# Peptides against a protein of PDB entry 3HTU: the designs that were tried, part 34

Target 1, 75 residues: chain A of PDB entry 3HTU
Amino acid sequence: RRPEEWGKLIYQWVSRSGQNNSVFTLYELTNGEDTEDEEFHGLDEATLLRALQALQQEHKAEIITVSDGRGVKFF

## One batch from the design tools (peptide; made by RFdiffusion4, then SolubleMPNN)

Design b2_p16_3_s1 (from b2_p16_3, 5 letters changed)
Fold by OpenDDE base, seed 3:
Structure b2_p16_3_s1 (fold): chain B 75 residues (1-75), chain A 16 residues (1-16)
Amino acid sequence: as target 1 above (75 residues)
Amino acid sequence: MEEEREKAREEGRKKL
């Protein structure tokens, strides 16, 4: 899958799920309990980041990269 | 993980 295809899968999951403030760490998206049954579980961080960057270009996500506060906010 | 998520929320609120 291309990064944008991963982004589509991730956003579909986010859109269909109820999450607090729609904010995730990068780790919990691919390693968290809530995504264990998703195809993107276990996705490497580099590919995840490219997927999220594709979503950010569509204004569907905002990547947070500050030290000790890394994550993503979905819209 | 929870602490990092809270930091991400805080920074997200500031950034946007």
Scores: peptide ipSAE 0.194, ipTM 0.729, DockQ to the pose 0.177
Fold by OpenDDE base, seed 1:
Structure b2_p16_3_s1 (fold): chain B 75 residues (1-75), chain A 16 residues (1-16)
Amino acid sequence: as target 1 above (75 residues)
Amino acid sequence: MEEEREKAREEGRKKL
């Protein structure tokens, strides 16, 4: 899959999960318990970042890249 | 992870 295809899958999960909090650590998305059944579980962080960058271009996500507290906010 | 998420949220509020 291309990064934008991964981004689509991730965003679909975020949108359909009905979660109250839209902020995730990057690790939670690919290694968390809540995504164990998702195709993107286990995705390497480099590919994840590219996927999230694609979503960011579409204004669907904001990547938080500070040294501490890295994560992503979905819109 | 919750601590890191909270930090991400705090930094997100500053960045956004």
Scores: peptide ipSAE 0.174, ipTM 0.714, DockQ to the pose 0.177
Fold by OpenDDE base, seed 4:
Structure b2_p16_3_s1 (fold): chain B 75 residues (1-75), chain A 16 residues (1-16)
Amino acid sequence: as target 1 above (75 residues)
Amino acid sequence: MEEEREKAREEGRKKL
């Protein structure tokens, strides 16, 4: 899958899961308990970042890339 | 994990 396709899958999960909190660490998305059944579980961080960057271009996500507290906010 | 998420949320508020 292309990064954009991964982004689509991730965003679909976020949108449909009914999460009350739209902020995730990068680790939670690919290694967390809540995504164990998702196809993107175990996705490498480099590909994840490219996927999230694609969503960010569409104003569907904002990536937090500070040295401490890295994550992403979905819209 | 929760602490890191909270930090991300806080940094997100500062960034946005």
Scores: peptide ipSAE 0.190, ipTM 0.725, DockQ to the pose 0.146
Fold by OpenDDE base, seed 5:
Structure b2_p16_3_s1 (fold): chain B 75 residues (1-75), chain A 16 residues (1-16)
Amino acid sequence: as target 1 above (75 residues)
Amino acid sequence: MEEEREKAREEGRKKL
């Protein structure tokens, strides 16, 4: 899959999951309990970042890449 | 994980 295809899958999950919070760590998206049944579970971080960058270009996400406290906010 | 998420939220609020 291309990064934008992964981004689509991730964003679809975020949109449909009924999450009470739109902020995630990068780890919990691919290794968390809530995504165990998703195709993107176990996705490598490099590919994840590219996927999120694709979403960011569409103003659907904001990547938080600060020292100690990485994550992403979905819109 | 929760601690990191909280930190991400805090930093995100500063950044956004």
Scores: peptide ipSAE 0.176, ipTM 0.714, DockQ to the pose 0.145

Design b2_p16_3_s2 (from b2_p16_3, 6 letters changed)
Fold by OpenDDE base, seed 1:
Formats: structure tokens, C-alpha cells, sequence
Structure b2_p16_3_s2 (fold): chain B 75 residues (1-75), chain A 16 residues (1-16)
């Protein structure tokens, strides 16, 4: 899958799963219990980041890049 | 992981 395709799958999960909070760390998106049954579970961080960057281009996500506590907010 | 998420939320709220 291309990063954009991964982004689509991730965003579909976010938008349809009824999340109480739309902010995630990068780790919990691919390694957390909430995504255990999703195709993108276990996705490497580099590919995840590219997927999120594609979503960011579409204004569907904002990547939070700080020294500690990196994550993403979905819209 | 939870503490990291809390920090991400805090930083996200500042930025957005």
C-alpha cells in the first residue's frame, strides 16, 4: 500500500470508530490496544508518518512534533 | 504511553 492508502484506512478508522479523543501518539496508533484489529496495526513508524503527512495535506490531520510526546490530531 | 499521550494533547492544544 502507498502512504496515502494507509492514511485513508487510518482516517476511516478514526472517523467511524466513535473516538472520544482525536489526539493520538504515533505509537498507540500502530501498537495500541484500540487498533489491534486494524490492518494498520504494526505499521512501521516511517510509513505511518508518511501516511499522516498525506492526511495533513488534506487538512484531515495535524502532526504534533515536539521533543517529547509526539502525536497527531485528527479532524 | 499514557503520559506521552497527555503531553501530546497538551502540546496539540497549544498549537491548534
Amino acid sequence: as target 1 above (75 residues)
Amino acid sequence: MEEERKKAIEEGRKKL
Scores: peptide ipSAE 0.107, ipTM 0.670, DockQ to the pose 0.143
Fold by OpenDDE base, seed 2:
Structure b2_p16_3_s2 (fold): chain B 75 residues (1-75), chain A 16 residues (1-16)
Amino acid sequence: as target 1 above (75 residues)
Amino acid sequence: MEEERKKAIEEGRKKL
């Protein structure tokens, strides 16, 4: 799959899962318990980041990079 | 192992 295709799958999960919070660490998206049954579980971080960057270009997400961590906010 | 994973996620969220 291309990064854009992964992004679509991730965004579909976020928008349909009824999540209370829209902010995630990159780690929990691919390694968290909540995504164990999703196709993108176990996805390498590099590909995940590219997928999120595609969503960011569509104004559907904002990648958060702080001095001691990385995450993403979905819109 | 699961508790360790949850803790890692929690600590990660605190940094954002």
Scores: peptide ipSAE 0.432, ipTM 0.842, DockQ to the pose 0.047
Fold by OpenDDE base, seed 5:
Structure b2_p16_3_s2 (fold): chain B 75 residues (1-75), chain A 16 residues (1-16)
Amino acid sequence: as target 1 above (75 residues)
Amino acid sequence: MEEERKKAIEEGRKKL
């Protein structure tokens, strides 16, 4: 899958899951319990980041990078 | 194991 395709799958899950908090660590998106049944579970961080960057270009996400971790906010 | 992961996620979210 292309990064844009992964981004679509991730954003669809976020939109449909009814999450109270739209902020995620990168780790919990691909390794968390909440996404165990999703196709993007176990996705490598590099591909995940590219997928999120694609969403960011569409103003659907904001990647947050801090010294001690990274995350993403979905819109 | 799961509790450790949960704590890591919570700490991560606090930093964002």
Scores: peptide ipSAE 0.135, ipTM 0.688, DockQ to the pose 0.049
Fold by OpenDDE base, seed 4:
Structure b2_p16_3_s2 (fold): chain B 75 residues (1-75), chain A 16 residues (1-16)
Amino acid sequence: as target 1 above (75 residues)
Amino acid sequence: MEEERKKAIEEGRKKL
């Protein structure tokens, strides 16, 4: 899959999960308990980042970088 | 181990 395709899958999960908090760490998305059954579980960080960047271009996500990690907010 | 990971994730989310 291309990064854009991964982004689509990730966003679909976010939209359908009904979660109140739309902020995630990158680790949480691919290694967390909540995504264990998702196709993107275990996705490498580099590909994940590209996927999220694609969503960011569509104004569906905002990547957050802090000194001790990275995260993403979905819209 | 799992609880430790959950705490780390929670702390990370607080910083975002």
Scores: peptide ipSAE 0.069, ipTM 0.631, DockQ to the pose 0.049

Design b2_p16_3_s3 (from b2_p16_3, 7 letters changed)
Fold by OpenDDE base, seed 4:
Structure b2_p16_3_s3 (fold): chain B 75 residues (1-75), chain A 16 residues (1-16)
Amino acid sequence: as target 1 above (75 residues)
Amino acid sequence: MEKEREKAIEEGRKKL
């Protein structure tokens, strides 16, 4: 899959999960318990980042970088 | 191990 395709799958999960908090760490998305059954579980961080960047271009996500980690907010 | 991981994730989310 291309990064854009991964982004689509990730966003679909976010939209359908009904979660109140739409902020995640990158690690949480691919290694967290909540995504164990998702196709993107275990996705490498580099590809994940590209996927999220694609979503960011569509104004569906905002990547957050802090000194001790990275995360993403979904819209 | 999992409990520690959850804590780390939560602490990370608080910073975002």
Scores: peptide ipSAE 0.049, ipTM 0.654, DockQ to the pose 0.049
Fold by OpenDDE base, seed 2:
Structure b2_p16_3_s3 (fold): chain B 75 residues (1-75), chain A 16 residues (1-16)
Amino acid sequence: as target 1 above (75 residues)
Amino acid sequence: MEKEREKAIEEGRKKL
């Protein structure tokens, strides 16, 4: 799958689960309990980041990169 | 991980 395709799957989960406007760490998205049944569970962080960057271009997410933490906010 | 999440949430709130 291309990063954009992964981004679509991730955002579909966010939307269907009613978690818009939520904040996640990158680890929670691919290794957390809430996504264990999703196709993107276990996705490598590099591919995840590219997927989220694709969503960011569509104004569906904003990647948060600070010294003490990293995550993503979905809209 | 918990501290990272807390920081991400705080930064996310600042951008609301």
Scores: peptide ipSAE 0.077, ipTM 0.661, DockQ to the pose 0.173
Fold by OpenDDE base, seed 3:
Structure b2_p16_3_s3 (fold): chain B 75 residues (1-75), chain A 16 residues (1-16)
Amino acid sequence: as target 1 above (75 residues)
Amino acid sequence: MEKEREKAIEEGRKKL
């Protein structure tokens, strides 16, 4: 899959899951318990970042890169 | 990861 395709799958999960908070660490998305059954579970961080960057271009996400607080906010 | 997550959440809230 291309990064854009991964981004689509991730965003679909976020939209359907009804999470209380739309902010995740990058680790939670690919290694967390909440995504164990998702196709993107176990995805390497480099590909994840490219996927999220694609979503960011569409204003569907914002990557957070502050010290000891890396993550992503979905819109 | 909880501490890191809390930091990310706080930073995310600031950007609302």
Scores: peptide ipSAE 0.079, ipTM 0.665, DockQ to the pose 0.172
Fold by OpenDDE base, seed 5:
Structure b2_p16_3_s3 (fold): chain B 75 residues (1-75), chain A 16 residues (1-16)
Amino acid sequence: as target 1 above (75 residues)
Amino acid sequence: MEKEREKAIEEGRKKL
């Protein structure tokens, strides 16, 4: 899958689960309990980041990068 | 690990 396709799957989950405007760590998106049944569970961080960057270009997400961690806010 | 990340995210959230 292309990053844009992964982004679509991730955002569909966020929207369907009613978690728009929520903030996640990158880790919990791919390794958390809430996404265990999703196709993107276990996705490598590099691909995840590219997927989120694609969503960010569409103004559907904002990646939070700080010295001691990273996360994402979905809109 | 996750606890530390949460703290970082909270700090980052203030920038949004």
Scores: peptide ipSAE 0.072, ipTM 0.653, DockQ to the pose 0.194

Design b2_p16_3_s4 (from b2_p16_3, 7 letters changed)
Fold by OpenDDE base, seed 1:
Structure b2_p16_3_s4 (fold): chain B 75 residues (1-75), chain A 16 residues (1-16)
Amino acid sequence: as target 1 above (75 residues)
Amino acid sequence: MEEERKRAIEEGRKKL
């Protein structure tokens, strides 16, 4: 899958899962308990980041890259 | 991991 295809799958999960809090660490998305049944579970962080960057380009996410506080907010 | 999430949430709120 291309990064934008992974991004689509991730965003579909976020938008359909009824999440109250749309902020995640990158690790939570691919290694967390809430995504164990998702195809993107176990996705390497480098590919995840590229997927999120594709979503960010579409204004569907904002990557939070601050010292000692990385994450992503979905819109 | 939880502490990182808390920091991410706080930084995310600042950007809103």
Scores: peptide ipSAE 0.156, ipTM 0.702, DockQ to the pose 0.144
Fold by OpenDDE base, seed 2:
Structure b2_p16_3_s4 (fold): chain B 75 residues (1-75), chain A 16 residues (1-16)
Amino acid sequence: as target 1 above (75 residues)
Amino acid sequence: MEEERKRAIEEGRKKL
């Protein structure tokens, strides 16, 4: 899959899952219990980041980079 | 392992 295709799958999950939080760590998207049944569970972080960057270009996400970690906010 | 994973996620969120 292309990064854009992964991004679509991730955003679809965010949209349909009824999550009460819009901010995630990168780790929890691919390693958290909430995504264990999703196709993108276990996705390597480099590919995940590229997928999120694709969503960011579409104004559907904002990648958060701080000194102590990284995350993403979905819109 | 599950509790450790949950703690890691929580601590990660606090840093954002």
Scores: peptide ipSAE 0.457, ipTM 0.854, DockQ to the pose 0.047
Fold by OpenDDE base, seed 4:
Structure b2_p16_3_s4 (fold): chain B 75 residues (1-75), chain A 16 residues (1-16)
Amino acid sequence: as target 1 above (75 residues)
Amino acid sequence: MEEERKRAIEEGRKKL
């Protein structure tokens, strides 16, 4: 899958689970308990980041980068 | 391991 395709799957999960406007760490998305049954569970961070960047271009997410880590807010 | 993971997640959230 392309990063954009992963982004679509991730956003679909966010939307269907009613977690729009929620903040996640990148770790939560791919390694968290809430996504254990999702296809994107275990996705490498580099690909995840590209997926989220694609969503960000669509104004569906905002990547948060701080000195001690990264997260994402979905809209 | 699970509890460690949960703590890591929570600590990560607090930094955002």
Scores: peptide ipSAE 0.080, ipTM 0.677, DockQ to the pose 0.046
Fold by OpenDDE base, seed 5:
Structure b2_p16_3_s4 (fold): chain B 75 residues (1-75), chain A 16 residues (1-16)
Amino acid sequence: as target 1 above (75 residues)
Amino acid sequence: MEEERKRAIEEGRKKL
């Protein structure tokens, strides 16, 4: 899958998952309990980041990259 | 994971 395709799958899950919080660590998306049944579970971080960057270009996500924490906010 | 999440949320709120 292309990064954009992974991004689509991830955003579909986020949009429909009923999450109380739209902020995730990168680890939570690919290794967390909530995504165990998703196709993107276990996705390597490099591919994940590219997928999220694609979503960011569409204004569907904001990647949080700071020294003391990393994550993504979905819109 | 939880501590990193807390940091990410806090930093995200400041950044965004």
Scores: peptide ipSAE 0.165, ipTM 0.709, DockQ to the pose 0.142

Design b2_p16_4_s1 (from b2_p16_4, 10 letters changed)
Fold by OpenDDE base, seed 2:
Structure b2_p16_4_s1 (fold): chain B 75 residues (1-75), chain A 16 residues (1-16)
Amino acid sequence: as target 1 above (75 residues)
Amino acid sequence: MPTVSEEDIEKLREML
């Protein structure tokens, strides 16, 4: 899958689970219990980042970088 | 236009 396609799957999960306007760590998205049954579970961080960047271009997410790591807010 | 708030950043810091 292309990053844009992964982004679509991730955002679909966010929307269907009612978690818009939520903040996630990158680790939680791909390794958390809440996404264990999703296709993007276990996705490598590099590909995840590109997927989120694609969503960011569509104003559906914003990647947050702090000293202790990175996360994302979905809109 | 959607934006990240300072509260969002603080939430993230607590999660990391």
Scores: peptide ipSAE 0.713, ipTM 0.936, DockQ to the pose 0.865
Fold by OpenDDE base, seed 3:
Structure b2_p16_4_s1 (fold): chain B 75 residues (1-75), chain A 16 residues (1-16)
Amino acid sequence: as target 1 above (75 residues)
Amino acid sequence: MPTVSEEDIEKLREML
């Protein structure tokens, strides 16, 4: 899958689960309990980041970088 | 245009 395709799957999950306007760590998106049944569970962080960057271009997400790590807000 | 707030950043810090 291309990063854009991963982004679509991730955003579909966010929307269907009613978690728009929520903040996630990058870790919990791919390793957390809430996404265990999703195709993107276990996705490597590099590919995840590219997927989120694709969503960011569409104003559907914004990647957040702080001293303790990275996360993302979905819109 | 959607934007990240200071509250969002604080939430993230608490999660990390």
Scores: peptide ipSAE 0.701, ipTM 0.934, DockQ to the pose 0.873
Fold by OpenDDE base, seed 1:
Structure b2_p16_4_s1 (fold): chain B 75 residues (1-75), chain A 16 residues (1-16)
Amino acid sequence: as target 1 above (75 residues)
Amino acid sequence: MPTVSEEDIEKLREML
């Protein structure tokens, strides 16, 4: 899958689970219990980041960088 | 344009 295709799957999960306007760490998106049944569970962080960047271009997400790490907010 | 608030950033800091 291309990054934008992964982004679509991730955003679909966010939307269907009613978690728009929520903040996630990158880790919990791919390693958390809430996404264990999703195709993107276990996705490497590099590919995840590219997927989120694709969503960011569509104004559906914004990647957040702080001193302790990175996360993302979905819109 | 949707934006990230200061509260969102603080939430993230607490999660990391």
Scores: peptide ipSAE 0.709, ipTM 0.934, DockQ to the pose 0.871
Fold by OpenDDE base, seed 5:
Structure b2_p16_4_s1 (fold): chain B 75 residues (1-75), chain A 16 residues (1-16)
Amino acid sequence: as target 1 above (75 residues)
Amino acid sequence: MPTVSEEDIEKLREML
């Protein structure tokens, strides 16, 4: 899958679960219990980041970087 | 344009 295709799958999950306007760590998106049944569970962080960047271009997400790590807010 | 708030950043810091 291309990054934008992964982005679509991730955003579909966010929308289906009613978690728009929520903040996630990048780790919990691909390694957390909440996404265990999703195709993107276990996705490498590099590909995840590119997927989120694709969503960011569509104004559906914003990647957040702090000293302790990275996360994302979905819109 | 949707934006990240200071509250969002604080939430993230608590999660990390």
Scores: peptide ipSAE 0.707, ipTM 0.935, DockQ to the pose 0.880

Design b2_p16_4_s2 (from b2_p16_4, 8 letters changed)
Fold by OpenDDE base, seed 1:
Structure b2_p16_4_s2 (fold): chain B 75 residues (1-75), chain A 16 residues (1-16)
Amino acid sequence: as target 1 above (75 residues)
Amino acid sequence: MPTVTEEDIEELRKKL
């Protein structure tokens, strides 16, 4: 899958689970219990970032960088 | 345009 395709799957999960306007760590998206049944569970962080960057271009997400790490807010 | 707020940033810091 291309990053854009991963982004679509991730955003679909966010939307269907009613978690738009929520903040996630990158870790909980790919390693959390809530996404264990999703195809993107276990996705490497580099590919995840590219997927989120694709969503960011569509104004569906914004990657957040702080001193202790990174996360994302979905819209 | 969608916007990340200071509250969002603080929430993230708590999770990290």
Scores: peptide ipSAE 0.748, ipTM 0.938, DockQ to the pose 0.876
Fold by OpenDDE base, seed 3:
Formats: C-alpha cells, structure tokens, sequence
Structure b2_p16_4_s2 (fold): chain B 75 residues (1-75), chain A 16 residues (1-16)
C-alpha cells in the first residue's frame, strides 16, 4: 500500500470510531489495543508518518512533536 | 483550517 492508502484506512477508522478531534501518540495508533483488529496495526512508524503526512496535506490531521515523542491530532 | 491547541499538546505529553 502507498502511504496515501494507509492514511485513508487510518482516517476511516478514526471517523468510524468517532474519534475526530482526538490526539494520539504514534505508538498507540499502531500498537495500541484500540487498533488491534485494524489492518494498520503493527505498521512501521516510518510508513505511518508518511501516511499521516498525506492526511496532513488534506487538513485531516496534524503531526505534533514534543520533547518526549510524536503524536497526531485528527480533524 | 484545523488547528492544534495547547490543550492538545498537553494531552499528548500526558500520553507519552
């Protein structure tokens, strides 16, 4: 899958689960219990980041970087 | 234009 395709799957999950406007760590998106049954569970962080960057271009997400790590807010 | 707030950042810091 291309990063844009991963982004679509991730955003579909966010939307279906009613978690728009929520903040996630990158870890909990791909390794958390809430996404355990999703196709993107276990996705490597590099590919995840590219997927989120694709969503960011569409104003559907914004990647957040702090001293302790990275996360994302979905819109 | 969606915007990340300081509250969002604080929430993230708590999760990390």
Amino acid sequence: as target 1 above (75 residues)
Amino acid sequence: MPTVTEEDIEELRKKL
Scores: peptide ipSAE 0.741, ipTM 0.938, DockQ to the pose 0.878
Fold by OpenDDE base, seed 2:
Structure b2_p16_4_s2 (fold): chain B 75 residues (1-75), chain A 16 residues (1-16)
Amino acid sequence: as target 1 above (75 residues)
Amino acid sequence: MPTVTEEDIEELRKKL
């Protein structure tokens, strides 16, 4: 899958689960309990980041960087 | 335009 296709799957999960306007760490998106049944569970961080960057271009997400790591807010 | 707030950033810091 292309990063844009992964982004679509991630955003579909966010929308259908009512998680819009929520903040996630990158870790909990791919390794968290809430996404265990999703196709993007276990996705490598590099591909995840590119997927989120694609969503960011569409104004559907914003990647957040702080001293202790990175996360993302979905819109 | 969607925006990240300071509250969002603090929430993220708590998770990390």
Scores: peptide ipSAE 0.748, ipTM 0.938, DockQ to the pose 0.875
Fold by OpenDDE base, seed 4:
Structure b2_p16_4_s2 (fold): chain B 75 residues (1-75), chain A 16 residues (1-16)
Amino acid sequence: as target 1 above (75 residues)
Amino acid sequence: MPTVTEEDIEELRKKL
């Protein structure tokens, strides 16, 4: 899958689970319990970032970088 | 434009 395709899957999960306007760590998106049954579970961080960047271009997400790591807010 | 708030950032810090 291309990053844009991963982004679509991720955002679909966010939307159908009612978690728009929520903040996630990158870890809990791909390694958390809530996404265990999702196709993007276990996705490598590099590909995840590219997927989120694609969503960011669409104003559907914003990647947040702090000293202790990175996360994302979905809109 | 959607925006990240200070509360969002603080929430993230707590999660990390």
Scores: peptide ipSAE 0.750, ipTM 0.938, DockQ to the pose 0.877

Design b2_p16_4_s3 (from b2_p16_4, 8 letters changed)
Fold by OpenDDE base, seed 4:
Structure b2_p16_4_s3 (fold): chain B 75 residues (1-75), chain A 16 residues (1-16)
Amino acid sequence: as target 1 above (75 residues)
Amino acid sequence: MPTVTQEDIEELKKKL
């Protein structure tokens, strides 16, 4: 899958689970319990970032970088 | 445009 395709899958999960306007760490998106049954569970961080960047271009997400790590807010 | 708030940032910091 291309990053854009991963982004679509991730955003679909966010939307159907009612978690728009929520903040996630990158880890919990791909390694958390809440996404265990999702296709993007276990996705490598580099690909995840590219997927989120694709969503960011669509104004559906914004990647947040702080001293202790990175996360994302979905819109 | 969608906006990340300071509250969002603080929430992220707590989760990291």
Scores: peptide ipSAE 0.750, ipTM 0.939, DockQ to the pose 0.878
Fold by OpenDDE base, seed 3:
Structure b2_p16_4_s3 (fold): chain B 75 residues (1-75), chain A 16 residues (1-16)
Amino acid sequence: as target 1 above (75 residues)
Amino acid sequence: MPTVTQEDIEELKKKL
């Protein structure tokens, strides 16, 4: 899958689960309990980041970087 | 345009 395709799957999950406007760590998106049944569970962080960057271009997400790590807000 | 707020950042910090 291309990063854009991963982004679509991730955003579909966010929307279907009613978690728009929520903040996630990158870790919990791909390794958390809430996404265990999703195709993107276990996705490597590099590919995840590219997927989120694709969503960011569409104003559907914004990647957040702080001293202790990274996360993302979905819109 | 969508915007990340300071509250969002603080929430993220709590999760990390």
Scores: peptide ipSAE 0.747, ipTM 0.939, DockQ to the pose 0.876
Fold by OpenDDE base, seed 2:
Structure b2_p16_4_s3 (fold): chain B 75 residues (1-75), chain A 16 residues (1-16)
Amino acid sequence: as target 1 above (75 residues)
Amino acid sequence: MPTVTQEDIEELKKKL
């Protein structure tokens, strides 16, 4: 899958689960219990980041970088 | 235009 396609799957999960406007760490998105049954579970961080960047271009997400790591807010 | 707030940042810091 292309990053844009991964982004679509991730955003679909966010929307369907009612978690728009939520903040996630990158780790919990791909390794957390809540996404264990999703196709993007276990996705490598590099590909995840590119997927989120694609969503960011569509104003559906914003990647957050702090000293202790990275996360994302979905809109 | 969607924006990240300071509250969002603090929430993220709690998770990291």
Scores: peptide ipSAE 0.747, ipTM 0.938, DockQ to the pose 0.848
Fold by OpenDDE base, seed 1:
Structure b2_p16_4_s3 (fold): chain B 75 residues (1-75), chain A 16 residues (1-16)
Amino acid sequence: as target 1 above (75 residues)
Amino acid sequence: MPTVTQEDIEELKKKL
């Protein structure tokens, strides 16, 4: 899958689970219990980041960088 | 445009 295709799957999960306007760490998206049944569970961080960047271009997400790590807010 | 707030940032910091 291309990054934008992964982004679509991730955003679909966020939307269907009613978690728009929520903040996630990158880790909990791919390694958390809530996404264990999703195709993107276990996705490498580099590919995840590219997927989120694709969503960011569509104004559906914004990647957040702080001193202790990175996360994302979905819209 | 969608916006990340300071509250969002603080929430993220708590999760990390």
Scores: peptide ipSAE 0.748, ipTM 0.938, DockQ to the pose 0.877

